# Peptides against a protein of PDB entry 1MQS, part 75

Target 1, 223 residues: chain A of PDB entry 1MQS
Amino acid sequence: ILKMLFLNKDLNNNDNITTITDDIFNQQEIIWKVLILDIKSTATISSVLRVNDLLKAGITVHSLIKQDRSPLPDVPAIYFVSPTKENIDIIVNDLKSDKYSEFYINFTSSLPRNLLEDLAQQVSITGKSDKIKQVYDQYLDFIVTEPELFSLEISNAYLTLNDPKTTEEEITGLCANIADGLFNTVLTINSIPIIRAAKGGPAEIIAEKLGTKLRDFVINTNS

## One batch from the design tools (peptide; made by RFdiffusion4, then SolubleMPNN)

Design b2_p17_4_s1 (from b2_p17_4, 8 letters changed)
Fold by OpenDDE base, seed 5:
Structure b2_p17_4_s1 (fold): chain B 223 residues (1-223), chain A 17 residues (1-17)
Amino acid sequence: as target 1 above (223 residues)
Amino acid sequence: PYIKDLTKEFKELVKKY
């Protein structure tokens, strides 16, 4: 997250947030930026960073992507939002309207190929691709609630999985989303977990999907 | 944390369209 706030420059990650922000604040002129979030990423940022941390990182304003935002054409913007068609359309619209000087786009989870292509296609039409400085795929699809405890903040997951009216397709889709979130969490903490799940239900499906993702990742990184 | 930089790929796709 801090790396993103400093436009993905290399930061020494061995220090706590306060030390990093203080060092940067003392050594470099602060570049003021706007931070654009969605509901999910707002919760993520709030769980990890304090208001003072954002200020020290040069975040002058933070706003929700779906909110009406005032143009700041001379200010660079950092987007940290979910990889959805809706958010992509809003980003492109902001680009069209010259809402900010530069666009640093960070998706909170893996950006599907089709959405990357959609973003590229729409941006190509605008002729303003030069304003997009970065496109990053982050893996912060979780919220830290307590030490060693986190939540994916998937709404009504329990109800959906236990409702007899829920279709198999809906269950499969939800399980995939949960597995993706867990996978992203594992990558973020850089620790391979021992997976335990109850047998005969959605938890087993999720565990299997997660296990497959982790195995595939390990194989691909070692090759 | 594993962060993927998609900027290059994105720019290439923009040129394609």
Scores: peptide ipSAE 0.620, ipTM 0.947, DockQ to the pose 0.714
Fold by OpenDDE base, seed 1:
Structure b2_p17_4_s1 (fold): chain B 223 residues (1-223), chain A 17 residues (1-17)
Amino acid sequence: as target 1 above (223 residues)
Amino acid sequence: PYIKDLTKEFKELVKKY
């Protein structure tokens, strides 16, 4: 998330959020930006960052993508929204209307090929593709409800995992998705957890997958 | 591995249309 707020530049993530934002705020010119969110991404951002963190990252204002927003043609915008046709249409409309100076688009999950093509097609018609500086997709879908409690908000995960009609392939796939979500959560929070899971069930599978991902990540980053 | 830069691909697609 911080990387996104700093236009996906390389950041030294060895420090806590406050230290990183303070260092950047004090050492370099801050680029003031508008942050455009949807309901889902708002919850994600709010769970990880505080208002002061956003300010230190150069976010002067944040708004919902569906909200009526005043044009700020001299201000760059960061979009952090779900990869939907609706959001793409709104972004293109914002581009067409010159609502912002630059567009840094970050989708909250994987962007399907058809939507990427749709975005490209619509943007091509506007002739303003030069204003789109970045297009990223990522997986950031978690909600922190309490200081040490969070949810990936995966619908019916327990039911699916415990339904005897669920296939092994479906279970494996879901466990992988959960592990990916947890992995991304760990990276976002910048805190390596001690993993504890019940034995003999899906939780153990998830824990193992997560552990492997974390180990691989640490090895790759230290090499 | 879970954050992908699609900028280049996007730009190429824009040129295609």
Scores: peptide ipSAE 0.621, ipTM 0.947, DockQ to the pose 0.504
Fold by OpenDDE base, seed 3:
Structure b2_p17_4_s1 (fold): chain B 223 residues (1-223), chain A 17 residues (1-17)
Amino acid sequence: as target 1 above (223 residues)
Amino acid sequence: PYIKDLTKEFKELVKKY
């Protein structure tokens, strides 16, 4: 997985993940990349990597392949997704729209010959095959734990956030407290989350605050 | 984990189409 995040460059496999990321961080300029995942690969990455590992690997943002993603035409993208017709079609559509500068495609399991041919055929039609830099398939046999639902147990959070009499300052304060709780949870689990929040509400504020806290933490721990 | 590089094969297929 780490090798994939570094565009499948040779890594010293005798070192632990932290040592590898530190060595690369110190020796090479960070290439910022977008990481595109599906549900399965998200679980896999979360089980193996910490938040700091993604940042040290130069992952600026990660998203689900089926979600709407903003174009970043000057940023290379790493796809780590299941070898399905649906995912192939989405990758090709992203290629057609010049969504990213370069495409590093990594399938989570073996890519069948028929799907490889389908990918090649579709890419050929686009005339943009030069942007496809790598195509890999990986054999990942990861056992993912069952999904867990947890609560921060903040009293009356819903009522406070939805009361029209609540001030903006009160909402901001509560959102900060929630973000702190989530941050602590992330550190405890030692896993990288994908943050999803509805736009235009408190959830977005919380997501932004949490993101900032995670970034600050990574910067301070490397320093 | 086994990793297979399909890049060359992919590029050759693209040229055929």
Scores: peptide ipSAE 0.613, ipTM 0.944, DockQ to the pose 0.319
Fold by OpenDDE base, seed 2:
Structure b2_p17_4_s1 (fold): chain B 223 residues (1-223), chain A 17 residues (1-17)
Amino acid sequence: as target 1 above (223 residues)
Amino acid sequence: PYIKDLTKEFKELVKKY
């Protein structure tokens, strides 16, 4: 994600987010960008990054792809959205309307060949392909480490949750973000899990939040 | 995390249309 926010430049992955962000912020001129998200990617980013991290990465504004967005024709945009026909159409429309100066497109998962071709075809018609600077796909929802085992790769989650100096507000926020990430993971694997968590700690909070999200989703989908 | 740069392929496809 950080790599994406820095226009997919090589970053030292051995450093924590704060160190990377601070180093870049101090050593390089920040390119201010708009970040365009969808619901899924919002949850992903929120689980990994803090608002301050986004700011340090040069993200001045972040918006949902489906919401009305003001034109910023002099500002580059990073799209981090699901690889869907709908999102592709919106991106192309934004391109047609000169919504932003440059387009850095990052799909949250693998882009199927047919959709890549569709994107290319539509962009070709616009004559504005030069504004498309990058097209990436990536797997950021979760990392499968072993069969039936995955990680959201949320930076320092364990440390934060176990630090006695961490506030309840911070814990609550982190738990919400983790739950969002897990929710997205569940949707990705297309399987509704039975949730089990240790009692009396953050895991229980996360489990409860996730359960609520899943329940709401099922209700809304069956409706 | 797997990240694939599709930019080149995309640009080539654009030229084909």
Scores: peptide ipSAE 0.619, ipTM 0.943, DockQ to the pose 0.367; fails the geometry check

Design b2_p17_4_s2 (from b2_p17_4, 8 letters changed)
Fold by OpenDDE base, seed 3:
Structure b2_p17_4_s2 (fold): chain B 223 residues (1-223), chain A 17 residues (1-17)
Amino acid sequence: as target 1 above (223 residues)
Amino acid sequence: PVIKDLTEEFKELVKKY
């Protein structure tokens, strides 16, 4: 996984994840890149890596492949997704739309020959094959932890957020408290979250606050 | 984990189309 995040450069695998990331961080200029995942690969990465590890690897943002993603035409992208026709079609569409500057494709398991040929055929039609820098498949035997459901148990949060009498300041304060709770939870479970929030509401505010907290934490720990 | 580099094979296939 770490090798993939560093664009499949040779890494000394004899050290722990922290030592490897620290060594690379100190020795090489970080290339900032986007990480595209699916549900399966998200679980895999979250079980092995910390948020700080992703940042040290130069991952600026990570998203699900099926989600709408903003174009970043000057940023290279790493795909780590299941070898399916659906994912291949999405990658090709991203290529057609010049979503990213470079494409580093890593399939989570063996890519069947027919799908490799399909990918090649579709890419050939686009005329943009030069943007695809790498195609890898891999065999990962990771144990996926059972889904966890938790509550922050903040009293009357729903009522407060939906009451017309609640002030903007009160909403902002509550959102900050929720973000703090989520931040602490993330650190405790040592997972890498994908943050999803409805647009235009309190959920978006919470998501932004949480994202900022996580980024600030990583910056402070790396200083 | 076993990792296989398919880049060269992929590039060759692209040229065939």
Scores: peptide ipSAE 0.600, ipTM 0.940, DockQ to the pose 0.308
Fold by OpenDDE base, seed 1:
Structure b2_p17_4_s2 (fold): chain B 223 residues (1-223), chain A 17 residues (1-17)
Amino acid sequence: as target 1 above (223 residues)
Amino acid sequence: PVIKDLTEEFKELVKKY
């Protein structure tokens, strides 16, 4: 998330959020930006960052994508929204209307190929593709309900995992997605947890996948 | 990778269209 707020520049990962924001704020000219969110991404951002953190990251204002927003043609915008047709259409409309100077688009999850193509097609028609500076997708969808409690808010995960009609492939896929979500959570909070899971069920599968991801990450970052 | 940069792919698609 912090990388996104700093236009996906390489940040030194060894520092606390506060230290990173303070250092950047003090050492470099701050680029003021608008942050465009949806309901899901708002929850994610609110779980991890404080208003002061956003300010230090150069976010002057944040708004919901579906809200009526005033044009700020001289201000760059960061979109952090779900990869939906609706959001893509809104982004394109914002582009057409020159609502912002630059567009940094970050989707909260994997962008399907068909939607990427749709975005590209619509943007091509506008002739304003030069204003789109970045297109990223990332898997960051978690909510902090308590200081030590996180939720990925995956609908019907328990039901799906415990439904005897669910295929092994579907279970494996869902477990992988959950592990990815947890992995992203760990990276976001910059704290490696002790993983505990019940044996003999999906939780164990998830724990193993998460453990592998964390190990691989640590190895790759230290090599 | 947790984050994927699609910028180049996107730009190429725009040119195609």
Scores: peptide ipSAE 0.625, ipTM 0.949, DockQ to the pose 0.503
Fold by OpenDDE base, seed 5:
Parts: structure tokens; sequence; C-alpha cells
Structure b2_p17_4_s2 (fold): chain B 223 residues (1-223), chain A 17 residues (1-17)
């Protein structure tokens, strides 16, 4: 998240958020930016960062992507939003209207190929592709509720997993989605966890799926 | 990687359209 707020410049990851923001604030001219969020990313940002952290990162204004926003044609914008067709269309509309000087687009999770192509096609039509400086996937689909506790905020997950009417296929699908979210979380924390799960339930299924994903990732990165 | 840079891929796609 901090990397995104500093336009994905290389930051020394060994320092805590406060130290990083203080060092940058003291050593470099702050580039003032607008932060555009959606409901999901707002929750994520709010759980991880304080308002003062945003200010120290040069965020002067933050707003929801679906809200009417005032044009700031001389100010760069950071988008941190879900990879949806709706959000892409809004970004393109903002581009067309010259709402900001530069566009730094960060999706909260993996952008499907079809949506990437759609974004590219629409931007191509505008002739303003030069204003788009970055397109990133951030893989942040979790909310930190406590320093040692986080949530994927999957609606009705507990109910679905414990409902006897839920099919095995539905359970398996949901467990896969949860495992994907956990995988993204692990990558974000940049630490491979020891996975502990209760046996005989959905937690075991999730743990197994997550373990497989992590193993595959480690193999691919060491390759 | 936690962060995937799609910028170059995006730019290439823009040029195709």
Amino acid sequence: as target 1 above (223 residues)
Amino acid sequence: PVIKDLTEEFKELVKKY
C-alpha cells in the first residue's frame, strides 16, 4: 500500500510505516496526489493506514470512485479500486475529461485479461494514453481488524460453510476463493506462514489449497 | 509477486488498438 502511495517507487521494506513516511516526508519533496477508492479498498486502506499516514504520503484528497469529484487537472491521481468493468469505465471517463494530470491505476486484485484489453481499447480511443503512467495489481483483498487478525470480508462465508444445505461443490468453490484471498494476504505480508487449521472441516480444505498455492509459488520464484 | 506491474503490457495493448 505504501509503495502505491509513493507511485510504486522502491521503498525499503524493512522499516515500519511510520519510519518510512517520516523519512520520505523529511528527505523528499512531497508530491501531492488524489487517492480514488471504492468501498472495498476504503475498508482496506482504513484498516492499515491512519489519516495522518495518508497525509504524510502526500494524499491531499481521497474520495470514492463513484462520487462526483471536482476536476484537479494539475494533480496526479492514484486509483486503488476493484478490477471491475464499472470502475474501468469511470477511470476512462475521468481520463476523457482530463480530470487529473496523471493516472496511476492500481487494482486491488488480479485484473482479468479481458478487462485489461477493454481498458486498453477504451484508452486507445481517447488518445490520452500518455496520461496513464502506471497499471498495477496490488492483490490486497483483506482487511486488518487487529494487529494479529485479518478478514477477507467474504459475505456470509461462515453461514455458507456451516449450512447443511450447501453443496460440496459450493463449499469447494468458496474454500478456493478463501484460499486465494489468504494467498494474496500472505504475499502482501511477504512472509510464509505456518498453516494451522482444524481437521475435518472447511478450514482443512482451505489450508490444503493454500498450502498448495504457497508451495507452487515458492517453486516458481526459486526457479 | 505481491505487486504486478502491468504497465508495459497495457501500453502494448493500447498500441494494437
Scores: peptide ipSAE 0.603, ipTM 0.942, DockQ to the pose 0.662
Fold by OpenDDE base, seed 4:
Structure b2_p17_4_s2 (fold): chain B 223 residues (1-223), chain A 17 residues (1-17)
Amino acid sequence: as target 1 above (223 residues)
Amino acid sequence: PVIKDLTEEFKELVKKY
């Protein structure tokens, strides 16, 4: 997240958020930026960063992507939003309207190829592709709640998985979503975990799916 | 990698359109 706020510049990973922000703040190279969020990313940011951290990172204002936002044509914008068609359309509209000077787009999770193509197509029509400075996929499908605890913020996951009325298809689908979220979390943490799950339930299904995804990823990254 | 940079890929796609 901090890396994103500093336009994906290399930061020394060994320092606490406070130390990093303080060091950067002291270097007098604060670029003031607008941070555009959605509901999910707002929760993510709020769980990880304090308001003061945002300010130290040069975030002058943050707003929701769906909110009416005043044009700041001389200010670069950081988008940190879910990879959805709706958000892409809004970003493109913001680009068309020259709402900001530069666009740094960071998707909270994996951007599907079709959406990337859609974004590119729409941007191409505007003729303002030069304003798009960055497009990143952050893979932040989790909320940090405690130092060793995170949540995927999947609504009613426990209830759904434990409701006898829930169909096998629904369970399978939910397990897949959970596994995807966990996978993205693991990638974000940049560590391969030991997966522990209870046997004979959805947790096992999730663990298996996650394990497969991780194995596939390791194979693909080492190739 | 924790962060995937899609910028170049995106720019290339824009040029195709």
Scores: peptide ipSAE 0.622, ipTM 0.948, DockQ to the pose 0.700

Design b2_p17_4_s3 (from b2_p17_4, 7 letters changed)
Fold by OpenDDE base, seed 1:
Structure b2_p17_4_s3 (fold): chain B 223 residues (1-223), chain A 17 residues (1-17)
Amino acid sequence: as target 1 above (223 residues)
Amino acid sequence: MVIKDLTEEFKELVKKF
């Protein structure tokens, strides 16, 4: 999150900024920006940052992407939103209308290839691609409830996984989504967990999927 | 830290359209 608020610039060689300290804010040139959020990303940001932390990061205003927003043509915008067609269309409309000076686009999770291509196609038509400074996947689709507790905010996950009427396909799909959320969390905290799961149920499926993703990631980063 | 920078890939795609 903080790196994103500082336009994904290398915050000095301490990749280990785990603590929000006043020193982090004092060492950076404050570029005043607007922060554009959706409902999900608002919950994510609010779980880890205070309004004063946003201000210290140079966020003058934060708004929902679907809200009527006044144009600030001389102010750069950070988008931190879900990778959806709707959000892409709004970003492109904001670009067309010159709503902001620069666009720093950050998706809360992995942007599907088809949506990246759609974004690129729509932006090409505008002739304003030079205003898009960054496109990032942040892998930040979780809520921190306590220092050592987080939620993936998956509604009815327990019910769906334990309902005898739920199809194997639905269970497998949900287990994949949970494993993706857990994977993103592990990558964000930069610590490989010991995975413990009960045998013979959705928990084992999740653990296996997560374990595979983590192994593949470690192999690909050490190569 | 797993942030995927898609900026260059995006710019290349924009040039193809």
Scores: peptide ipSAE 0.602, ipTM 0.944, DockQ to the pose 0.750
Fold by OpenDDE base, seed 3:
Structure b2_p17_4_s3 (fold): chain B 223 residues (1-223), chain A 17 residues (1-17)
Amino acid sequence: as target 1 above (223 residues)
Amino acid sequence: MVIKDLTEEFKELVKKF
């Protein structure tokens, strides 16, 4: 999160930022910017940052993407939002209207290829692509509840996995979503876990899916 | 923290349209 608020620049402090210290903020040039969030990303940010941390990161205003926002044509904007068609369309509309000076787009999870292409196509039509400075996948689609505990915020997951009326397709789909969330969390922590799961249920399905994603990632990163 | 920078890929896509 902090790295994103500093426009994805490397924070000069040691690989182990275990605590938000004033030193992190003092070493960076403060660029005043707007932060645009959705409901989900608001919960993510609020779980790890205080209002004062946003201010120290140069966030002068934060707003919901779906809210009517006043134009600030001389101010750069950070978007940190879910990778959805709706959010893409709003970002493009904000670009068309010159709502901000620069656009730093950060998706909470992996942007599907089709949505990246849709964003690129819509932006090309505007002739304003030079205002888009960054497009990033942040893999920050979870809430930190405690220092050693996180939530994927998947509603009714336990009920869905244990209801005898739930179809195998629904279970498999939910297990895939959980595995994606866990994968994103692992990437954020920057540590490859030992996966342990009970056999013969959803936990095994999740473990297998996660294990596959991690193997594929390691192969692609070492190549 | 693994971040995927899509900026260059995005810019190349914009040029194709």
Scores: peptide ipSAE 0.602, ipTM 0.950, DockQ to the pose 0.747
Fold by OpenDDE base, seed 2:
Structure b2_p17_4_s3 (fold): chain B 223 residues (1-223), chain A 17 residues (1-17)
Amino acid sequence: as target 1 above (223 residues)
Amino acid sequence: MVIKDLTEEFKELVKKF
């Protein structure tokens, strides 16, 4: 999160949030930015940062992507939003309207190739691609509840996985979403876990999906 | 922490359109 708020510059990972924000605040001219969130990313940020931390990161205003937002054509914007077609369309509309000076786009999880292509196509039509400074996958699609505890904030996950009326398709889809969230968490903590799951249920499906993602990631990063 | 920078890939895609 902080790295993103500082436009994906490298930060010293050994420092606490306060030290990082104070050091950057004292050493660099604060680039004042607007932070644009969705409901999910708002919960993610609120779980780990205070309002004062946002201010120290140069966030002057934060708003929901779906809210009416006043144009600030001289102010750079950080988008930290879910990788959805709806959010892409809003970002492109904000670009078309010159709502901000610069666009730093950060997706909460992996942007599918088709949505990246859609974003690129829509931006090409605007002739304003030079205003898009960054496009990132942040892999921050979780909430920190305690220092060693996180939540994927998947509503009714336990009920859905244990209801005999739930379809195999719904279970498989939910298991994929859980595996994606766990994968994002693993990438964030920068530690490959030992996966243990019970056999013959959703836990095994999740473990297999997560294990595949981790293997594919390790192969692609070592190539 | 793996952050995937898509910026260059995005810019290349924009040029195709």
Scores: peptide ipSAE 0.599, ipTM 0.946, DockQ to the pose 0.732
Fold by OpenDDE base, seed 4:
Structure b2_p17_4_s3 (fold): chain B 223 residues (1-223), chain A 17 residues (1-17)
Amino acid sequence: as target 1 above (223 residues)
Amino acid sequence: MVIKDLTEEFKELVKKF
């Protein structure tokens, strides 16, 4: 999160800022920025940062992407939003309207290729691609509840996975969503876990999906 | 913290359209 708020610049030779200290904010120049969030990313940010931390990071204002936002054409914007078609369309509309000076786009999770292509296509039509300074997948689609505890914020996951009325398709879909969230968490922690799951249930499905995603990621990053 | 920088890929895609 902090790295993103500092425009994905290296904050120091230590890639692992695990503790928010005042030293992280010891920059000679504060670049004032707008932070654009969705509901999900608002919860993520709020779980780990205080309003004062946002101010120290140079966030002058934060707002929801779907809210009516006043133009700040001289102010750079950080988008930290879910990788959805709706959010992409809003970002492109904000670009078209010159709502901000620069656009730093950060997705909360992996942007699908088709949505990256859609974003690129829509931006190309605007002729304003130079205003897009960054496009990142942040893999920050979880909430930190305690220093060593996170939540995927999946409502009723336990009930859904254990209700005899839940369809196999619903279980499989939910297991995929859990595996995606766990994958993003693992990437954020920058540590490959040993996956252990009980056999013959949703836990195995999740473990297999997660294991596949991690293998694919390792292959693609070493290439 | 693993992040994926898509900026160059994005810029290349923009040039194709």
Scores: peptide ipSAE 0.603, ipTM 0.948, DockQ to the pose 0.782

